# Designs tried in a protein design run: peptides against a protein of PDB entry 1ZZD. Part 2

Target 1, 109 residues: chain A of PDB entry 1ZZD
Amino acid sequence: FQVVNPYLLRDLVDLGIWDEGMKQYLITQNGSIQGLPNVPQELKDLYKTVWEISQKTIINMAADRSVYIDQSHSLNLFLRAPTMGKLTSMHFYGWKKGLKTGMYYLRTQ

## One batch from the design tools (peptide)

Design b1_p8_2_s1 (made by RFdiffusion4, then SolubleMPNN; from b1_p8_2 with F1V D3E)
Fold by OpenDDE base, seed 3:
Structure b1_p8_2_s1 (fold): chain B 109 residues (1-109), chain A 8 residues (1-8)
Amino acid sequence: as target 1 above (109 residues)
Amino acid sequence: VDESLLDV
């Protein structure tokens, strides 16, 4: 099942662009608003789906957090179109950033 | 390793 982010729903309503068409659009786009021309970029940045976020950024944030954690924490990475090159890059970059544990969960779309 | 592959 799919659930629209309630905060996104609120913001779209506040923008006055929420309607049945928008709802159907979100369903078909798996929650993505990146393709909507009438949505401010700020909101697009805020409501990126996990498939629209740079995994490099995710790794960076995890590395930053790990400084304050005694043991390794779980790291979830998401790839829409996984390739061996991407996987290798993920593992290498995670290692390079000094993560105590590499990729814990890999999810694909 | 091409790190750019990690970017969306």
Scores: peptide ipSAE 0.056, ipTM 0.670, DockQ to the pose 0.883
Fold by OpenDDE base, seed 4:
Structure b1_p8_2_s1 (fold): chain B 109 residues (1-109), chain A 8 residues (1-8)
Amino acid sequence: as target 1 above (109 residues)
Amino acid sequence: VDESLLDV
């Protein structure tokens, strides 16, 4: 089920734009605020859904974190339209970045 | 390998 990010909710309330219409909009948009003209870009950058973030960036961040842990953390990747090419790229890039395992939990929309 | 495929 879909849950509204509590911090996003707070910020939308602070902006004074939270109402039933906004709620329904978010539901239809699967939590995305990227299309809202009355939301500052700063907040749009902050509140990206998992589908709106470059998975390359996700891998980069995971690689950065991995230096502080002994065991590989479970990396979740989210792809709207997975292809064999994308999967291959993920595996190779993960290896290139020095991730301990090539085990990724692939989520699809 | 095309790394750009990982971009949104």
Scores: peptide ipSAE 0.054, ipTM 0.633, DockQ to the pose 0.868
Fold by OpenDDE base, seed 1:
Structure b1_p8_2_s1 (fold): chain B 109 residues (1-109), chain A 8 residues (1-8)
Amino acid sequence: as target 1 above (109 residues)
Amino acid sequence: VDESLLDV
């Protein structure tokens, strides 16, 4: 089952736009608020789903964390529209950033 | 390699 982010729920309530229609919208959009015209851009930037975040940023964050981890940690990447070019870029960029493992788990939407 | 492909 899907659970709405409690902080997002709070902010939508504070905006006075939370109702059953909004709930159903979020369900159909898998939690994305990017398409809502009555939501400030600041909140859209804050509540990006995994499909709306640059995977380059994810790799950067993983590389930063790897400095403090003895074992190779799992890297999970999310691509809405995977292409061979994107996959190749991910492998090379991960290598370039010096990740301990070249393996990652890829999920597609 | 085009790193821009990693951006949304």
Scores: peptide ipSAE 0.056, ipTM 0.657, DockQ to the pose 0.884
Fold by OpenDDE base, seed 5:
Structure b1_p8_2_s1 (fold): chain B 109 residues (1-109), chain A 8 residues (1-8)
Amino acid sequence: as target 1 above (109 residues)
Amino acid sequence: VDESLLDV
């Protein structure tokens, strides 16, 4: 089941925009606040869902972590609409960044 | 390979 991020909830309450309508909006948007005009961009950046984060960034972070890990790090990638091009790009970029193991698990929406 | 495909 879907649970609203408690920190997001807090911030929305602090903004004074939390209500039943907002709750329903979040449900329909799978937790995304990117489409809300009354939310500061900094909060949108903070509360990006896994589908709204550049996978390149995820790979970069994984590569950074892998420097300190002896065995391959488990890398979870998220694609809303996977294509062969995207998959190839992900694997190639992961390799380029020095990941011992490329994509470990792919989640799709 | 088009790395831009990794961008949101």
Scores: peptide ipSAE 0.052, ipTM 0.654, DockQ to the pose 0.855

## One batch from the design tools (peptide)

Design b1_p9_1 (made by RFdiffusion4)
Fold by OpenDDE base, seed 3:
Structure b1_p9_1 (fold): chain B 109 residues (1-109), chain A 9 residues (1-9)
Amino acid sequence: as target 1 above (109 residues)
Amino acid sequence: SYDESDLEV
């Protein structure tokens, strides 16, 4: 089941915009606040869901982690509307960034 | 709804 991010909840309460309607909105939007006009952009940037984060950013973070670990790990990629071109690009970008031995798993919505 | 696939395929 879906649970609202507790930190997001806190910030929305601090903004004074949290109510039952907001809760239902978030549920229908799978936790996304990107479409809310009364939310500061800073918070929208902070609380991007996995579907709203650049895949390159995710790959970059994975690459950064790889610098400090000597064990293999899996990289999860999230795309709302994947295409073959995007998949290919992400694969090679990860490879280019040094994730040659990494396993990439795609999750689609 | 979520579908998972391996990019290594």
Scores: peptide ipSAE 0.017, ipTM 0.325, DockQ to the pose 0.049
Fold by OpenDDE base, seed 1:
Structure b1_p9_1 (fold): chain B 109 residues (1-109), chain A 9 residues (1-9)
Amino acid sequence: as target 1 above (109 residues)
Amino acid sequence: SYDESDLEV
């Protein structure tokens, strides 16, 4: 896997803040720039990791893809500190959106 | 460090 998005890398270089320390910081933060004070908010909004994106949005995207694929597909979900409530809501929402797959994978940080 | 786990649901 790639820790740093290549486009994010470019933008950080353009900001003049890319160095070895920044690289190690991003590795520690699993690619997140949300905590960086010297990054414009517009870039933080643009470069959200899978841990920072709404799971409902991910499910919506999966449902949209299901319209164009014939074969059943697995859905990968990423949650920080999952709870039973979140899992139940996620399963129900996926079912409601008409996902045809019965197998969902949860990845935890 | 990375501490990821997969949970099948």
Scores: peptide ipSAE 0.005, ipTM 0.293, DockQ to the pose 0.042
Fold by OpenDDE base, seed 2:
Structure b1_p9_1 (fold): chain B 109 residues (1-109), chain A 9 residues (1-9)
Amino acid sequence: as target 1 above (109 residues)
Amino acid sequence: SYDESDLEV
């Protein structure tokens, strides 16, 4: 299975920091570069994994897309450490934003 | 350049 985004790999090579050690590090970090001190913050922001993106942002994006679709689309959320409080908050926030459908898939890390 | 095989595990 693919661990590293091909565009991320390109950028790491361009930075001159791609090697076997970097590859193994990314494998252990599930593709995350957030902990790398030698990577510019701009790239860290660009290449956030699904586990690192704010779920609130994902809900906002889904709400924006719903304006342009005729039928309801599924919403997939990815949570690193789901709690009852977080799930409840996301439910009400999604409702407040006017999503046509609730959460269809919940994926956890 | 890079080897695309490095993307997979």
Scores: peptide ipSAE 0.010, ipTM 0.457, DockQ to the pose 0.018
Fold by OpenDDE base, seed 4:
Structure b1_p9_1 (fold): chain B 109 residues (1-109), chain A 9 residues (1-9)
Amino acid sequence: as target 1 above (109 residues)
Amino acid sequence: SYDESDLEV
């Protein structure tokens, strides 16, 4: 299965920092480059994993899509350290944004 | 350039 985003790989190669060590690091970090000191912040912002992007943003995107789709559309959320409070807030925000379907699938790191 | 094999495990 694919571990590294092909565009990320390209950019890391262009930076001259791609090697076997980098590959192994990314594997252990589930594709995250956030902890790498030799990567520009702009690339870190660009290549966030599902564990690193705001779930609120995901909900917003889902809400936008829901205008054009059936109620059967699925919403997938990813939380690194979920709490009941966070889950409740996410559900409430989704409702507030007019999602036809609540959270369909939740993954936890 | 890059090797596409680096994309997969």
Scores: peptide ipSAE 0.023, ipTM 0.563, DockQ to the pose 0.018

Design b1_p9_1_s1 (made by RFdiffusion4, then SolubleMPNN; from b1_p9_1, 3 letters changed)
Fold by OpenDDE base, seed 5:
Structure b1_p9_1_s1 (fold): chain B 109 residues (1-109), chain A 9 residues (1-9)
Amino acid sequence: as target 1 above (109 residues)
Amino acid sequence: TFDESDLDV
């Protein structure tokens, strides 16, 4: 069951663009607003789905957090179309950034 | 071998 982010819903309502068409659009786009021309870029940046965020950024954030903990977080990474190349890159980049555990969970769309 | 560009979405 997919639920629209309540904050996104609020902002879309505030923009005056929330309607049945918008609802159906979000359903078909799995919550993505990146393709909407009537949404400010600031909101698009704010409401990126997990599939639209650079996993490099996620790894960087995890590396920053790992400085303060003995064991790495249960890091979740998301790929739309995983390849061996992408997986290898993720693992090695995590290693390069000093993650003790590295990737714990991999999820695909 | 890895390519960091693969991490950019």
Scores: peptide ipSAE 0.045, ipTM 0.589, DockQ to the pose 0.881
Fold by OpenDDE base, seed 2:
Structure b1_p9_1_s1 (fold): chain B 109 residues (1-109), chain A 9 residues (1-9)
Amino acid sequence: as target 1 above (109 residues)
Amino acid sequence: TFDESDLDV
């Protein structure tokens, strides 16, 4: 496994902010850079962890992929602090988007 | 009820 995305590492180096402290910070933050004040927002948007990505977007991507496969591909959704409302919304949205199979795996933080 | 905004978290 890799703690830090190699592209993220590169970009942090290019920004001149990569050091041992940053490394330890990322380890502690499970790879998230969202809390770093010295990182451009554009990079924060680019390097979201699985817990920070809009699951709606993930569903949209899955729906886009589904047109190319016969059998449903595995879909993993990640929710921080899931509620029944959120789960229901995901299921219905997935259904609305035409996914042949609903969510395969739900992961929670 | 279904609310798509629930996914924008």
Scores: peptide ipSAE 0.038, ipTM 0.601, DockQ to the pose 0.936
Fold by OpenDDE base, seed 4:
Structure b1_p9_1_s1 (fold): chain B 109 residues (1-109), chain A 9 residues (1-9)
Amino acid sequence: as target 1 above (109 residues)
Amino acid sequence: TFDESDLDV
């Protein structure tokens, strides 16, 4: 099921562009606003869906957080089109970045 | 094979 990001909803309302058409658009786009011409780039950068974010960035952020905690995160990674190469790269990169557990959950679209 | 570019989407 899909849940609209409440903060995104708020910002779209504040922009005055929220309507039934926008709602249906978001549903068809699985929450992505990247294709909307009337949305500032700042918001597009902020509201990337999990499928639009580089998983390298996710791993980097997890590694940064790991500096402050003893137990490894239950790190969730999201791949639109997983391949053996991508999976291998994820494991190696996680190891390279010093994650104790590495990837714990893999989600696919 | 490890390739960091595989992690970019």
Scores: peptide ipSAE 0.043, ipTM 0.571, DockQ to the pose 0.933
Fold by OpenDDE base, seed 3:
Structure b1_p9_1_s1 (fold): chain B 109 residues (1-109), chain A 9 residues (1-9)
Amino acid sequence: as target 1 above (109 residues)
Amino acid sequence: TFDESDLDV
């Protein structure tokens, strides 16, 4: 089951826009607030769902972490609508960034 | 083929 992020809930309440309609909206949108016109962009950036985060950024962060560790790690990637091209690009980019021994686990919506 | 823009979608 899905639960609204408690911090997001707090911020929406602080904005004065939290109500039953908002709750239902979030449920139907799987927690996404990106489509809400009355939410500041700062909050939209903060509360991106896994489907809304650039996977390039995820790969970059993984690469950055690898500098400080000597152990293998796994990387979860999320794509709403994956294509063969996207998958190939992600793999190649990860490889290019030095994640040659990284384990990628792709999740799709 | 590699397309870096694919990573942002």
Scores: peptide ipSAE 0.043, ipTM 0.577, DockQ to the pose 0.844

Design b1_p9_1_s2 (made by RFdiffusion4, then SolubleMPNN; from b1_p9_1, 3 letters changed)
Fold by OpenDDE base, seed 2:
Structure b1_p9_1_s2 (fold): chain B 109 residues (1-109), chain A 9 residues (1-9)
Amino acid sequence: as target 1 above (109 residues)
Amino acid sequence: MFDESDLLV
């Protein structure tokens, strides 16, 4: 079942734009607020869905924390539209960044 | 050489 992010809900209420239409919009958009014209960019950046986050950034963050992990971590990567080029790039980039686990699971849409 | 820009969503 779908779960609403309570912080997003509060911010939309504070913006005065929460109503039944907004609820239906979020359902239809699978939680994305990127298409909402009346939402500040800061909030759009804050409430990115997993499919809207740069995987390069995720890999970088994984590399940054890896120095504090004894073995490895289950790094999951997310691509809405995977291609062989993207997958290969992700594998090599993670490898070049020194990750033991460059990809635990790949999630796609 | 693979383009790392492909990692961007």
Scores: peptide ipSAE 0.027, ipTM 0.554, DockQ to the pose 0.874
Fold by OpenDDE base, seed 3:
Structure b1_p9_1_s2 (fold): chain B 109 residues (1-109), chain A 9 residues (1-9)
Amino acid sequence: as target 1 above (109 residues)
Amino acid sequence: MFDESDLLV
């Protein structure tokens, strides 16, 4: 079932734009607020869905923390429209960054 | 979202 992010809800209320229409909008947009013109960019950046986050950044962050992890971590990657080229690139990039686990699960949409 | 400009292959 779907759950509203309570922090996003609060911020939308504080902006005075929370109503039933906004609720339905969020449902139809699978939680994305990127298309809302009256929402500050800071909030758009804060409340990015996984489909709006750079996977390269995720890989970089994984690499940054990997030196402090004894075994490995379950790095999941998310591609809205995966291709062989994208997957290959991500695998080799993660490998070159020294990740032991370049991709635990791939999530697609 | 791996930017196509960052593709290695």
Scores: peptide ipSAE 0.028, ipTM 0.528, DockQ to the pose 0.183
Fold by OpenDDE base, seed 1:
Structure b1_p9_1_s2 (fold): chain B 109 residues (1-109), chain A 9 residues (1-9)
Amino acid sequence: as target 1 above (109 residues)
Amino acid sequence: MFDESDLLV
């Protein structure tokens, strides 16, 4: 189900651009604000959706924390449009980083 | 062939 990010809501209110139209826009864009011209880049960088975050960064963060996890962690990866190249790259990169679980779930859009 | 650039969104 959809969950409103209260921090994003506050910032949009503070910008004076929160209204019913903005609400409907966010619903239609699945929470993305990247296409909003009246939103500062700083906020666009802050409120990235999972589909707008580098999966390489996700894998790096997983590798960084893995040394503090006894067994393994259920690393989920997110691709708008999966391809063999992307999947192969993710698997090999995760493997080279020493991840026991390179990809538990793949989420697609 | 795989490329690390494919990890980018």
Scores: peptide ipSAE 0.033, ipTM 0.573, DockQ to the pose 0.893
Fold by OpenDDE base, seed 4:
Structure b1_p9_1_s2 (fold): chain B 109 residues (1-109), chain A 9 residues (1-9)
Amino acid sequence: as target 1 above (109 residues)
Amino acid sequence: MFDESDLLV
């Protein structure tokens, strides 16, 4: 289901580019603003969808915070097109980074 | 270490 990001909405309103066309565009793009020419890069970097975020970075951040977590993370990873090679690589990378849970769920599109 | 660019494709 779709969830409105109120922060993105406000920023688009503040930019003066929010209208019905923009709304429909976001719906068709599943919330992605990466293709919008009139949106500053800073906002594009801020409002990445989960499918546009580096999973390596997610694993790194998980490893960084793991030292402050007693048990482990329900770390979910997101791949548009998972392959055995990608999954194996991510598992070993997470393991090498010291994660007890390298991947709780895999989400795919 | 896996290729980040490959993961996003």
Scores: peptide ipSAE 0.023, ipTM 0.536, DockQ to the pose 0.383

Design b1_p9_1_s3 (made by RFdiffusion4, then SolubleMPNN; from b1_p9_1, 4 letters changed)
Fold by OpenDDE base, seed 4:
Structure b1_p9_1_s3 (fold): chain B 109 residues (1-109), chain A 9 residues (1-9)
Amino acid sequence: as target 1 above (109 residues)
Amino acid sequence: EFDESLLDV
């Protein structure tokens, strides 16, 4: 899989901060730019990795768009440290938000 | 159990 988002790569190049050191940093950080001091906060907010996004937000977004589709769509959730409590809560929250189906795929770091 | 706060990253 591609480690660096191609749009992120473009923006880093446009900022003039892309180099081999930056590339190695991103590989080590699994694509995260949150710790970079020379990146604008706006870009940090835009380029959150799947591990940096609240899964509650992901479920909310899925619920919002599901209003416009006729069938259930695949919902992929990502957790750094899944627990039984988190998994149960995710299923219940998905149900509460009116998703046609529960969690389709779970990925762990 | 259900706790919405557990869904936050």
Scores: peptide ipSAE 0.042, ipTM 0.588, DockQ to the pose 0.874
Fold by OpenDDE base, seed 2:
Structure b1_p9_1_s3 (fold): chain B 109 residues (1-109), chain A 9 residues (1-9)
Amino acid sequence: as target 1 above (109 residues)
Amino acid sequence: EFDESLLDV
């Protein structure tokens, strides 16, 4: 069961493009609006799914949070098409950024 | 060595 982001829902309603068809589209697209031609790019940038956000950014955010926690916060990384090269790069980048743990939970699409 | 560019979507 997938729940639509309530803020996304609001903005789509405000755009006047929310209907049953849009709802079904979002369900089939796992919440992604990137493919919608009638949505402004600014909103597409705002409402990226976990698969559409740069993992580098996620790692940066995790590194920023690590300053405030004793135990390492669990970091979930999402790759649409994982390769060993990508995984290795993610691991080393996380390490370079000073994450306390290199043990990330990897999710694949 | 690793390539950081691989982290880009």
Scores: peptide ipSAE 0.041, ipTM 0.604, DockQ to the pose 0.893
Fold by OpenDDE base, seed 1:
Structure b1_p9_1_s3 (fold): chain B 109 residues (1-109), chain A 9 residues (1-9)
Amino acid sequence: as target 1 above (109 residues)
Amino acid sequence: EFDESLLDV
């Protein structure tokens, strides 16, 4: 089930813009605040959803973590609109970065 | 074909 990030909730309350309408908005937007005009850009940058983060960054972070893990770790990737080109690029880039295990789980919006 | 730009949302 969907749960609002408690820190995001706090910040929206502090901004004085939290109400039932905002709650419903977040539900319909799957937690995204990128479209809200009354939210500072710094908060939008802070509270990006998995669909709003570069998967290249995710792969880079996984590669960085792999240095400290003995076993191959699972990698979860999130694509709003998966295409063959994106999938191929992700697999190739992951391989290039030296990941021992390719994509373990793919989630789509 | 591999294109790193496709990894960005």
Scores: peptide ipSAE 0.044, ipTM 0.616, DockQ to the pose 0.921
Fold by OpenDDE base, seed 3:
Structure b1_p9_1_s3 (fold): chain B 109 residues (1-109), chain A 9 residues (1-9)
Amino acid sequence: as target 1 above (109 residues)
Amino acid sequence: EFDESLLDV
């Protein structure tokens, strides 16, 4: 089931743009607010869904925290439209960044 | 060749 992020809900209410139409919009958009013209960009950045975050950033963060741990931690990557090129690049970049394990889970939309 | 830009959404 799908649940609206409670913090997002709060912020949309604070903006005065929360209504039933907005709720239905979020449901149809799987929680994405990126297409909403009346939402500040900072909120769009804050509430990116997993499908809207650069996986390069995810890999970077994983590499950063791996410096302080002995074991490889789980790394989950999300691609809306995976291609062979994207997958290859992800593996290569993870390797380049020094990750012990390049990818634990790949999820697609 | 590898294209890191492909890691972007």
Scores: peptide ipSAE 0.041, ipTM 0.607, DockQ to the pose 0.881

Design b1_p9_1_s4 (made by RFdiffusion4, then SolubleMPNN; from b1_p9_1, 5 letters changed)
Fold by OpenDDE base, seed 1:
Structure b1_p9_1_s4 (fold): chain B 109 residues (1-109), chain A 9 residues (1-9)
Amino acid sequence: as target 1 above (109 residues)
Amino acid sequence: GFNENDLLV
């Protein structure tokens, strides 16, 4: 089930905009605050959902992490609107970054 | 074809 980020909840309360309507909004938006006009951009940049984070950055972090682990790790990738181009790009970019033995778990919205 | 710009960034 969906859980609101406790730090996001705190910041929304501090902004004085947390209420039942906001709660329902977040449920319908799968936790995204990108469309809220009364939220500062700095908070929108901070609280990106898995669908809004750069997958290139995720792959980069996975590649960096692989240096410090003994066994192959599983990589979870999230795509809002998967296309063949994006899938192909992820495959080759992951390969380029050295994730040859990694497992890729793709999730779609 | 492969294009890194196809990734969500």
Scores: peptide ipSAE 0.028, ipTM 0.477, DockQ to the pose 0.801
Fold by OpenDDE base, seed 4:
Structure b1_p9_1_s4 (fold): chain B 109 residues (1-109), chain A 9 residues (1-9)
Amino acid sequence: as target 1 above (109 residues)
Amino acid sequence: GFNENDLLV
């Protein structure tokens, strides 16, 4: 899969901080820029990786989209350290939010 | 593709 978001790459180039060292850093950090001191906070907030976003928020966004589209595609969730308790809570929350298919795939880091 | 970190739930 793609490690660096193409829009993030563009913004890093615009900042003038893109180089081979930055590329290698991002590879080792799985695309995360959260630890970079020379990146504005607004970009850090914008370019959170799937592992850095609350999956509850992802479920909320999916539920919001389902109002306007046929949510027939399986929702993919990403968890660093899944537990049975967290999985069950996610299932119930998805159901509560009215997702048609709910969570189908879980990806772990 | 499928890898070991893909779980069907």
Scores: peptide ipSAE 0.015, ipTM 0.327, DockQ to the pose 0.041
Fold by OpenDDE base, seed 2:
Structure b1_p9_1_s4 (fold): chain B 109 residues (1-109), chain A 9 residues (1-9)
Amino acid sequence: as target 1 above (109 residues)
Amino acid sequence: GFNENDLLV
């Protein structure tokens, strides 16, 4: 099952657009609100799912954090359709960015 | 408003 982000739910209620239809829409879209025309863009940018964020950006942020930590931290990546090429590219990119550890968890949609 | 059951999808 999916758990709706409580803050997203609050904002949708505040917009007055939360109803059974919206609930069913979120189910079919795996929590994504990107396709909703009646949602402000600022909320779409705020509530991106893990599947809608560039994993390259995630790697960059992890590399930035790793400079200030003493011990290695885990890196989790999320891909809708992983391929061998994508995995290889991410591995080498992470290495290039100086990550202390490689990919710890891989999740697929 | 909303209830806590709406958190489950």
Scores: peptide ipSAE 0.007, ipTM 0.328, DockQ to the pose 0.018
Fold by OpenDDE base, seed 3:
Structure b1_p9_1_s4 (fold): chain B 109 residues (1-109), chain A 9 residues (1-9)
Amino acid sequence: as target 1 above (109 residues)
Amino acid sequence: GFNENDLLV
């Protein structure tokens, strides 16, 4: 079950580029607008899907949050093409950044 | 929910 992000829909409508073709494109692209030439880069940056965000950045953000808040939920990581090397590297990077406690959940496409 | 693409690392 896939639904277009309501805010993305709004912005695409505001750009005047929303139509049935765009809708079908987003469905086939799993919500990604990165390949659209008529979308401003700022919107592409804003609406990155979980597969398009650097998981290193996610780890950094989690580490930053941990400075102020004791996290109760596990960190979720998303990799399109995971390898054992990438998984190991990300695990130790998180550990190095101070995420010594907690669990990591990996999701693959 | 767990599916085939979910792994605990």
Scores: peptide ipSAE 0.016, ipTM 0.334, DockQ to the pose 0.043

